# Ledger of designs, part 115: peptides against a protein of PDB entry 5K2M

Target 1, 273 residues: chain A of PDB entry 5K2M
Amino acid sequence: MRIGITYTVLRREEMAIKERAGEFGEVVMLHEDDLLFPGNYDLDVVIIRNVSHFKALYTARLFESEGIPTVNSSRLIFEAGDKLFATLRLAGKVPVPEWKAALSEGGALRVPDSLGYPLVSKPVFGSWGRLLAKVNDRDSLEAVLEHRKWMKNPLYGIHYFQEFVEKPGRDIRSYVIGGEFVGAIYRYSNHWITNTARGGKAEPCSDPEVEELSVKAWEAFGEGALAIDIFESEKGLLVNEVNPNMEFKNAARVTGADMAGKLVEYAVEVAKT

## One batch from the design tools (peptide; made by RFdiffusion4, then SolubleMPNN)

Design b2_p19_4_s4 (from b2_p19_4, 7 letters changed)
Fold by OpenDDE base, seed 2:
Structure b2_p19_4_s4 (fold): chain B 273 residues (1-273), chain A 19 residues (1-19)
Amino acid sequence: as target 1 above (273 residues)
Amino acid sequence: MEEEAEEKAKEIVDEEFLS
């Protein structure tokens, strides 16, 4: 078994994956600078750990074009790594925050007619709560939309909004790999953005409802390794988003779960299919 | 070294947002 691991930066996650992969076979670390296509890669599977969503997506697709399966697949990265596309998958299987997407400023200005205020404006791509805006009123909405016009990336012209969900000073991040629930944590924050990558405390989450919901959320995609962000709301548990390029350093530490090992085990199984 | 790696990763993502 030859296991490739693509990476941009050697984080704790990549080091853990490398270590665990070494127990299953020969490990080939592939920095982004090492990647040229088409190539003659002698690999049975590739674990995708590129930091950039887009580089991860293209890297996965390029290996797949050479007959080498990837974890995650380019399909999963594409659908799960875009907040709108992820919402489309999730909404068919699990409760999600109410949302609207608009493709113009004029459309976006009508979002409050359906969802009211406050809203959360999100870019469809990105990580660590970047460019999230709480939109409390019309003036704030107009300001966000005005600023978006000056952003060069065409994806900023896709206006994705959610209802603002009142959370109990925390959210939940769960991990599902190959359809198996691996673990979950609470992420605490005094801010409405609760992502621990921006700071905060993590604690173990042992809730059967979270486990069940997490598996159902994974089933909306049907493959791969996903981190799943869940909100505790007055309406119950809501699946906010998923991440196909999951960070798990804090979750592994807090839960004691061998997330790196589970990811490698799944990659080995993918290689055998 | 771990903190530096995390910082570099955040810089890469920030650059994507600025593109």
Scores: peptide ipSAE 0.371, ipTM 0.889, DockQ to the pose 0.885
Fold by OpenDDE base, seed 4:
Structure b2_p19_4_s4 (fold): chain B 273 residues (1-273), chain A 19 residues (1-19)
Amino acid sequence: as target 1 above (273 residues)
Amino acid sequence: MEEEAEEKAKEIVDEEFLS
């Protein structure tokens, strides 16, 4: 078994994946600078750990073009890594926050007519709560839309909104790999953006409802390794988003779950298919 | 070293948003 691992930065996750992969076979670390296609890669599977969503997507697709399966697949990265596309998958399977998408400023200005205020404006791509805006009123909506016009990336012209969900000072991040629930954590924050990358504390989450919902959320995509963000709302549990390029350092530390091992085991299974 | 790697990863993502 020859396992490739693509990476941009050698984080704790990549180190853990490398270490565990070494137990299953030969490990080939592939920094982004090492990648050139088409290439003669002798690999049975590639674990995609590129930091950039787009680089991860293209890297996965490029390896797939060489007949090498990836974890995650380019399909999964594409569908799960875009918040709107992820919502489209999730909405048919699990409870999600109410949402609207608009393709113009004029469309976006009508979003409150259906969802009211407050809203959350999200870019369809990106991580760690970047460019999230709580939109409390018309003035704030107009400001966000005006600023979007000056952004260079055309994806900023895709206007994705959710209802603002009141949370109990925390959210849940769960992990499902190959359809198996691996673990979950609470992420605590005094800010409405609860991401641990912004200084939130993590605690273990042992809730069978979270486990069941997490698996159902994964089933909306039907493959790969996903981190799943779940809100505890007055309406019950809501699946907010999924991440096909999951960080798990804090979750692994807090839960003791072998997330790196589970990821490698799944990659080995994919290689054998 | 770990903190530096995490910071660098955040910078990469931030640069992608700024492009």
Scores: peptide ipSAE 0.369, ipTM 0.889, DockQ to the pose 0.873
Fold by OpenDDE base, seed 5:
Structure b2_p19_4_s4 (fold): chain B 273 residues (1-273), chain A 19 residues (1-19)
Amino acid sequence: as target 1 above (273 residues)
Amino acid sequence: MEEEAEEKAKEIVDEEFLS
């Protein structure tokens, strides 16, 4: 078994994956600078750990074009890494925050007619709560839309909104790999944007409802390794988003779960299929 | 070294937003 690992930066997650992969076979570390296609890669599977969503997507697709399966697949990265596409998968399977998408400023201005205020404006791509805006009123909505006109990326013209969900000063991040629930954590924050990347406290989450919901959320995609963000709301648990390029350092530390090992085991299974 | 790696990762993602 020859296992490739693509990466941009060698983080704790990549180190853990490398270490665990060495127990299953020969490991080939592939920095982004090492990648050239088409190429003659002698690999049975590639674990995708590129930091960039787009580089991860294209790297996965390029290996797949050479008959080498990837974890995650390019399909999963594409669908799960886009908040709107992820919502489309999730909404048919699990509870999600109320949402609207608009393809124009004129459409976006009508979103409050359906969802009311406050709203959360989200870009369809991105991580760590970047470009999230709490939209409390019409003036704020107009301001967000005005600023979007000056942004270069055409994807900023896709207007995705959610209802604002009041959270109990925390959210939940769970992990499902190959359909198996691996673990979950609470992420605490005094800000309406909860993210451990901003220095929030993490604690273990042991809730059977979270486990069941997380597996159902994964089943909406049906493959790969996903981190799942869940809100505790007055309406119950809501699946907010999923991440196909998961960070798990804090979750592994807090839960004691062997997330890197589970990822490698799944990659080995994929290689054998 | 780990903190530097995390910072570099954040910079890469931020650059994608600025593109």
Scores: peptide ipSAE 0.373, ipTM 0.888, DockQ to the pose 0.904
Fold by OpenDDE base, seed 1:
Structure b2_p19_4_s4 (fold): chain B 273 residues (1-273), chain A 19 residues (1-19)
Amino acid sequence: as target 1 above (273 residues)
Amino acid sequence: MEEEAEEKAKEIVDEEFLS
């Protein structure tokens, strides 16, 4: 078994994956600078750990074009890594925050007619709560839309909105790999954006409802390794988003779950299919 | 070194937002 691992930077996650992969076979570390296609890669599977969503997507697709399966697949990266596409998958299987998508300013201005205020404006791509805006009123909506007009990336013209969910000062991040629930954490923050990368505290989450919902959320995609962000709301648990390029350092530390090992085990299974 | 890697990862993502 030859296991490739693509990466941009060696984070704790990549180091852990490398270490665990060594127990299953020969490990080939592939920095982004090492990737040239078409190539002659002697690999049974590739674990995709590129930091960039787009580089991860293209890397996965390029290996797949050479008959080498990837974890995650390019399909999963594409669908799960886009907030709107992910919502489309999730909405058919699990409770999600109410959402609207608009393809123009004129459409976006009508979103409050359906969802009311406050809203959360999200870019369809990106991480760490960047360009999230709480839109409390019409003036704020107009401001966000005006600023989007001057942004270069055409994807900023895709206007994705959610209802603002009142959370109990925390959210949940769970991990499902190959359909198996691996673990979950609470992420605490006094800010409405609860990302631990912004200084939030992590604690273990042991809730059977979270486990069940997380597996169902994964089943909406049906493959791969996903981090799943869940809100505790007055309406119950809501699946907010998923991440096909998950960070798990804090979750692994807090829960003691072998997330790197589970990822490698799944990659080995994928290689055998 | 680990913190530097995490910071670099954030910078890469931020650059994608600026594209």
Scores: peptide ipSAE 0.370, ipTM 0.889, DockQ to the pose 0.863

Design b2_p19_5_s1 (from b2_p19_5, 10 letters changed)
Fold by OpenDDE base, seed 3:
Structure b2_p19_5_s1 (fold): chain B 273 residues (1-273), chain A 19 residues (1-19)
Amino acid sequence: as target 1 above (273 residues)
Amino acid sequence: MEEVAELFRKSENPFLPFL
């Protein structure tokens, strides 16, 4: 068994994955600068840990073109890493925040007619709450749309909106790998954008409803390793988004779950199929 | 912002958190 690990920065997650992978076979660490395609890679599976969504997506697809399976697959990275495509998978399986997509400024201006105010404007790509806007009124909507019009990437012309969900000063992040629930945490923040990268406190989440909902959310995609972001709302639990390129350092520390081991075990299973 | 700060400290690319 030869296990590749692609990475941009050697974080605690990549160190833990490397250590656990060494128990199953030979480990080949591949920095982004080491990647050239087409190549002659002698690998049974590759664990994708590139920080960029697009670099992760293309890296996965390039290894797959050499006949080498990846965790996650390029299909999963594509479907789960886009907020709109992820919503399309999730909405038929689990409760999600009310959402609307528009393909023009004139379409986007009609979104409040169906969702009301306040709204959340999201880019379809990006992490850590980048370019999230709370839109309270018409003037704020027009300002967000005007700014988007001057953004160079054409994907900023895809207008994705959600209802604003009032949260109890926290959200939930759960982890599902190969269809197994691994663990969950609460992420505390006084800001409407909850993220542990912003210095939020993390605590263990032991809730059977969160576990059941997390597995159902993973089943909407049917493969791989996902972090799942869940909101506590007046309507109950809502699956907000999923992440096919999860950070888990804080979750592993707080829960004691062997997330790196579970990821490697799943990669070894994928290599055998 | 410890995780993001750690990424900045360990990356030669100061834009890594924006990719």
Scores: peptide ipSAE 0.018, ipTM 0.532, DockQ to the pose 0.071; fails the geometry check
Fold by OpenDDE base, seed 2:
Structure b2_p19_5_s1 (fold): chain B 273 residues (1-273), chain A 19 residues (1-19)
Amino acid sequence: as target 1 above (273 residues)
Amino acid sequence: MEEVAELFRKSENPFLPFL
């Protein structure tokens, strides 16, 4: 068994994955600078840990083109890593926040007619709550839309909106790998963006409803390793988004769950199929 | 995340929004 691990930055997650992968076979660490395609990679599976969504996606697809399976697959990275495409998968299986997509400014200006205010503007791509806007009124919507016109990436012209969900000063992040629930945490924040990357406290979440919902959310994609962001709303639990390139250091520390081991075990299973 | 966001912020990577 030869296990590749692609990475941009050697984080605690990549170190843990490397360590656990060493128990199953030979580990080949592949920095982004080491990646040239087509190549003659002697690997049974590749664990994708590139920080960039697009780099992860293309890296996965390039290995797959050489007959090497990846965790996650390029399909999963593509569908789960785009907030709109992820919503399209999730909405048929689990409760999600009310959402609208518009392909023009004129379309986007009509979103409040159905969602009302406040609403959340999201880019379809991007991490760590970048370019999330709480839109409280028409003037704020017009400002967000005006700024989007000047953004170089055409994907910023894809207008994705959600209802604003009032949260109890926290959200939930769960982890499902190969269809198995591995663990969940509460992420506390005094800001409406509850990302632990902004100095939030993490605590264990032990809730059977979260576990069940997390597995159902994973089943909407049907493969791989996902972090799942869940909101506690007045309407109950809502799956906000998924992440096919999860950070788990805080969750592993807080829950004691062997997320790196579970990821490696799944990659070894994928290599055998 | 903070460490990575900070690392990327420190790198002046103009593609930071596209990660």
Scores: peptide ipSAE 0.018, ipTM 0.540, DockQ to the pose 0.058; fails the geometry check
Fold by OpenDDE base, seed 4:
Structure b2_p19_5_s1 (fold): chain B 273 residues (1-273), chain A 19 residues (1-19)
Amino acid sequence: as target 1 above (273 residues)
Amino acid sequence: MEEVAELFRKSENPFLPFL
């Protein structure tokens, strides 16, 4: 078994994955600078740990073109790593926050007619709550839309909105790998953006309803390793988003779950298929 | 944020992690 690990930065997650992968076979660390295609990669599977969503997507697809399976697959990265595409999968299987998509400013300006205020503007791509805006009124909506016009990436012209969900000063992040629930954490923050990368504290979450919902959310995609972000709302649990490039250092530390081992085990099973 | 700071340190393009 030869296990590739692609990475942008050697984080705690990549170190843990490397260490655990070494128990199953030979490990080949592949920095982004080492990746040239087409290439003659002697690998049975590649674990995709590129930080950029697009680099991860293209890296996965490039290895797949060489006949090498990836964890996650390019299909999963594509569908789960885009918030709108993920919502399209999730909305048919699990409760999600109310959402709207618009493809123009004129369309986006009509979103409040359906969702009301406050609403949340999200880029379809990005991590750590970047460019999330709580839009409380028309003036704020117009400002967000105006700023989007000057952003060079055309994907900022895809207008994705959710209802603003009142949360109990926390959210939930769960982890499902190969259809198995691995663990969950509460992420505490005094800010409406609860992401631990922004200084939120993590505590273990042991809730059977979270476990069941997390598995159902994973089943909307049907493969791979996903982190699942869940809101506690007055309407019950809502699946906000999924992440195919999951950070898990806080979850592993807090739950004691072997996130890296479970990811490697899944990659080894993918390699055998 | 630490990971972002490390990415900024290693990337010639500080916006590369946003693509």
Scores: peptide ipSAE 0.018, ipTM 0.528, DockQ to the pose 0.062; fails the geometry check
Fold by OpenDDE base, seed 5:
Structure b2_p19_5_s1 (fold): chain B 273 residues (1-273), chain A 19 residues (1-19)
Amino acid sequence: as target 1 above (273 residues)
Amino acid sequence: MEEVAELFRKSENPFLPFL
């Protein structure tokens, strides 16, 4: 067994994955600077840990083109890493926040007629709450749309909106790998954007409803390793988004779950199929 | 690169995805 690990930055997660992968076979660490295609790589599987969504997507697809399976697959990275495509999968299986998509400014200006105010503007790509806007009124909506016109990436012209969900000063992040629930945490924040990467407290979440909902959310995609972001709302639990390029150092520390081991075990299973 | 990882560890720098 020869296990590749692609990475941009050697984080605690990549160190843990490397250590656990060494128990199953030979480990080949591949920094982004080491990657050239076609490359005739002698690997049974590649664990994708590139920080960029697009670099991860293209890296996965390039290895797959050489007949080497990846965790996650390029399909999963593509569908789960886009908030709109992820919503399309999730909405058929689990409760999600009310959402609208518009493909023009004129369409986007009518979104409040359906969702009301306040609403949340999201880019379809990106992480860490980047370019999220709480839109409280018409003037704020017009300002967000005006700024989007001047952004260079054409994907900013895809207007994705959600209802604003009032949360109890926290959200939930769960982890499902190969269809197995591995663990969950509460992420505390006084800001409407809950993100532990901004100094939020994390605590273990042991809730059977969260476990069941997390597995159902993973089943909407049917493969790989996902982090799942869940809101506690007045309407009950809502699956907000999924992440196919998960950070787990805080969750592993808080829950004691062997997330790196579970990821490697799943990659070894994928290599044998 | 090690310096950027350390900067991220120290600052929780939301700008790592722009590298």
Scores: peptide ipSAE 0.016, ipTM 0.513, DockQ to the pose 0.070

Design b2_p19_5_s2 (from b2_p19_5, 8 letters changed)
Fold by OpenDDE base, seed 5:
Structure b2_p19_5_s2 (fold): chain B 273 residues (1-273), chain A 19 residues (1-19)
Amino acid sequence: as target 1 above (273 residues)
Amino acid sequence: MEEDYELFLKAENPFLPFL
């Protein structure tokens, strides 16, 4: 078995995946600079670890075009990596925060009539809480919409909003790989954006309700490896978003779960299908 | 973790070191 690993930067996750993949077969590390298509890649499966969502998506689709399966698939990266498309999958299976989408400024200005204030403006793409805005009033909504007009990417014209969820100074990140729950963590922050990328503390989460909800959230997509972001709210647990290109170094450290091993095991199963 | 966000910004926008 020959296992490809595509990457932009050799992080702790990519090092751990490489180490574990070496136990199952020959490992071929593929930096973004090594990728040229069409190519003559002799690989049974490729683990996609490109940092950019779009580079990951296109890399997966390019390998699939050569008959090489990928983890994650281009389908999963596309559907799970877009917050609106992910919400459409999730809303049919699990509780989600109340949301609205608008395709124009005039539509976006009516979102508060249904969600009220405060609300959260999100781009449909992006990570680490990038371009998230807590919108407290009409003036701040108008300002966010005005700034979006000057952004060059046409996807910024897709207006996605959620209700503002009051959280208990934390959120949950769980991990599901091949339909198996692997682990979860609490992420603590005094800021309404709880992402550990911004200096949050992580602690183990051992909650059977989180485990069940995480598996159901994964089943909305039905394949691959997902990180799942869950809010604790007055309404109960809400699935906020999923990530098809997960960071797990903090979760693996805190839980002791072999996230890299589970990802490689799943990639080996995909290669045999 | 701030390093991961900076790495992301560099990976998606090669002009960020010049902004």
Scores: peptide ipSAE 0.017, ipTM 0.581, DockQ to the pose 0.082; fails the geometry check
Fold by OpenDDE base, seed 2:
Structure b2_p19_5_s2 (fold): chain B 273 residues (1-273), chain A 19 residues (1-19)
Amino acid sequence: as target 1 above (273 residues)
Amino acid sequence: MEEDYELFLKAENPFLPFL
């Protein structure tokens, strides 16, 4: 078995994946600079670890075009890596924060009529809480919308909003790989944006409801490896978003779960199908 | 941890000046 691993930067995750993949076969590390298509890749499966969502998506689709399966698939990366498309999958299976999408400023200005204030404005793409805005009032909404007009990427013209969920100074990040729950963590933050990449403390989360909800959230997509972001709300657990390009170093460290091994095991299963 | 976000910014926008 020959296992490809695509990457932008050799992080702790990519090092762990490489190490575990070496137990199952030959490992081929593929930096973004090594990726030319069409190519002649002698690989049974590729683990996609490109940092950019779009690079990961296109890399996966390019390998798939050569008959090489990927973890994650281009389908999963596409659907899970877009916050709106992910919401469309999730909303049919699990509780999600109330949301609205608008395709114009005039549409976006009517979102408060349905969701009220405060709102959360999200770009449909991006990570680490980039361009998330808590919108408390009309003036703040107008400011966010005005700024979006001047952003060069047309995807910033897709206006995605959620209700603001009051969280208990933390959120949950769970991990489901191949339909198996692997583990979960609490991410603590004094800011409404809880992210360990922004200095949040992580602690183990052992909650059967989180496990069940995480598996159901994964089943909305039905393949691959997902990190699942869950809110503890007054309405109960809400699945906020999923990430098909998960960081797991903090979760693996805190839970002791073999995230890298589980990812490799799943990739080996995918290679055999 | 700040490093991961900076690496991301560099990966998604190679034209971000090194501050």
Scores: peptide ipSAE 0.017, ipTM 0.583, DockQ to the pose 0.102
Fold by OpenDDE base, seed 3:
Structure b2_p19_5_s2 (fold): chain B 273 residues (1-273), chain A 19 residues (1-19)
Amino acid sequence: as target 1 above (273 residues)
Amino acid sequence: MEEDYELFLKAENPFLPFL
């Protein structure tokens, strides 16, 4: 077994994955600056740990073109890493916050007629609450849309909106790998953006309803390793988003779950199919 | 963790003027 690991930065996650992969075979660390295609890669599977969503997506697709399976697959990275495409998968399987998509400013200006105020403007790509806006009124909506016109990336012309969900000063991050629930954490913050990357406290989450919902959310995609963001709302649990480029350092520390081992075990299974 | 966010932004856009 020869296991590739692509990476941008050697984080605690990549170190743990490398260590665990060494128990199953030869480990080949592949920095993204050293990746050239087409190439003669002698690998049974590649674990994709590029930090960039787009670099991860293209890296996965390039290895797949050489006949080498990846974890995650380029299909999963593409569908799960786009908030709108992820919502389309999730909405057929699990409760999600109310959402609207518009393909023009004139369409976006009608979103409040359906969602009301307050609402959340999201870019379809990006992590850690980047370019999230809480929109409380018409003037704020017009301002967000005006700013979007000047953004160079054409994906900023895709207008994705969600209802504003009042949270109990926390959210849930769960992890599902190969269809198995691995663990979950609460992320605490006094800000409406609760992401631990912004200084939130993490605590273990041991809720059977979270476990069941997390597995169902993973089944909407049917492959790979996903981090799942869940809101506690007045309507019950809502799946907000998924992440195919999971960070798990804090979750592994808080839960004691061997997330790196589970990821490697799944990659070894993928290599055998 | 702030460092991880900066690294992400740099990986997505190495020319971001605030990184």
Scores: peptide ipSAE 0.020, ipTM 0.597, DockQ to the pose 0.105
Fold by OpenDDE base, seed 4:
Structure b2_p19_5_s2 (fold): chain B 273 residues (1-273), chain A 19 residues (1-19)
Amino acid sequence: as target 1 above (273 residues)
Amino acid sequence: MEEDYELFLKAENPFLPFL
């Protein structure tokens, strides 16, 4: 078993994945600078840990073109790593926040007619709550839309909105790998963006409803390793988003779950199929 | 801001520390 691990930065997660992968086979660390295609890679599977969603997506697809399976697959990265595409999968299986998509400014300006205010503007891609905006009124909506016109990436012209969900000063991040629930955490913050990467605190979450909902959310995609972001709302649990390039250092620390081991085990299973 | 987000910002834009 030869396990590739692609990475941009050697984080705590990549160090843990490397360590665990060494117990299952030979480990080949592949920095982004080491990647050239077409190539003759002697690998049974590649664990994709590139920080950039697009780097991860293209890296996965490039290895797949060489006949090497990836965790996650390019299909999963594509479907889950785009917030709108993820919403399209999730909305048919689990409760999600109310959402609207618009393809023009004129369309986006009518979103409040359906969602009301406050609403959340999201880019379809990005991590750590980047470019999330709580839009409280028309002036704020116009400002967000104006700023989007000046953004270089055309994907910023895809206008994705959610209802603003009032949360109890926390959200939930769960982890499902190969259809198995591995663990969950509460992320606490006084800010409406609760992401731990922005200074939120993590605590273990042991809730059977979270476990059941997390598995159902994973089943909307049907493969891979996902982090699942869940909101506690007045209308119950809502699946906000999924992440096919999960950070788990905080979850592993507070739950004691072997997230890295479970990811490697799944990658070894994928290599054998 | 946790270490991972800072590392990400450096990876996405090496000039961000100078902005």
Scores: peptide ipSAE 0.015, ipTM 0.561, DockQ to the pose 0.057

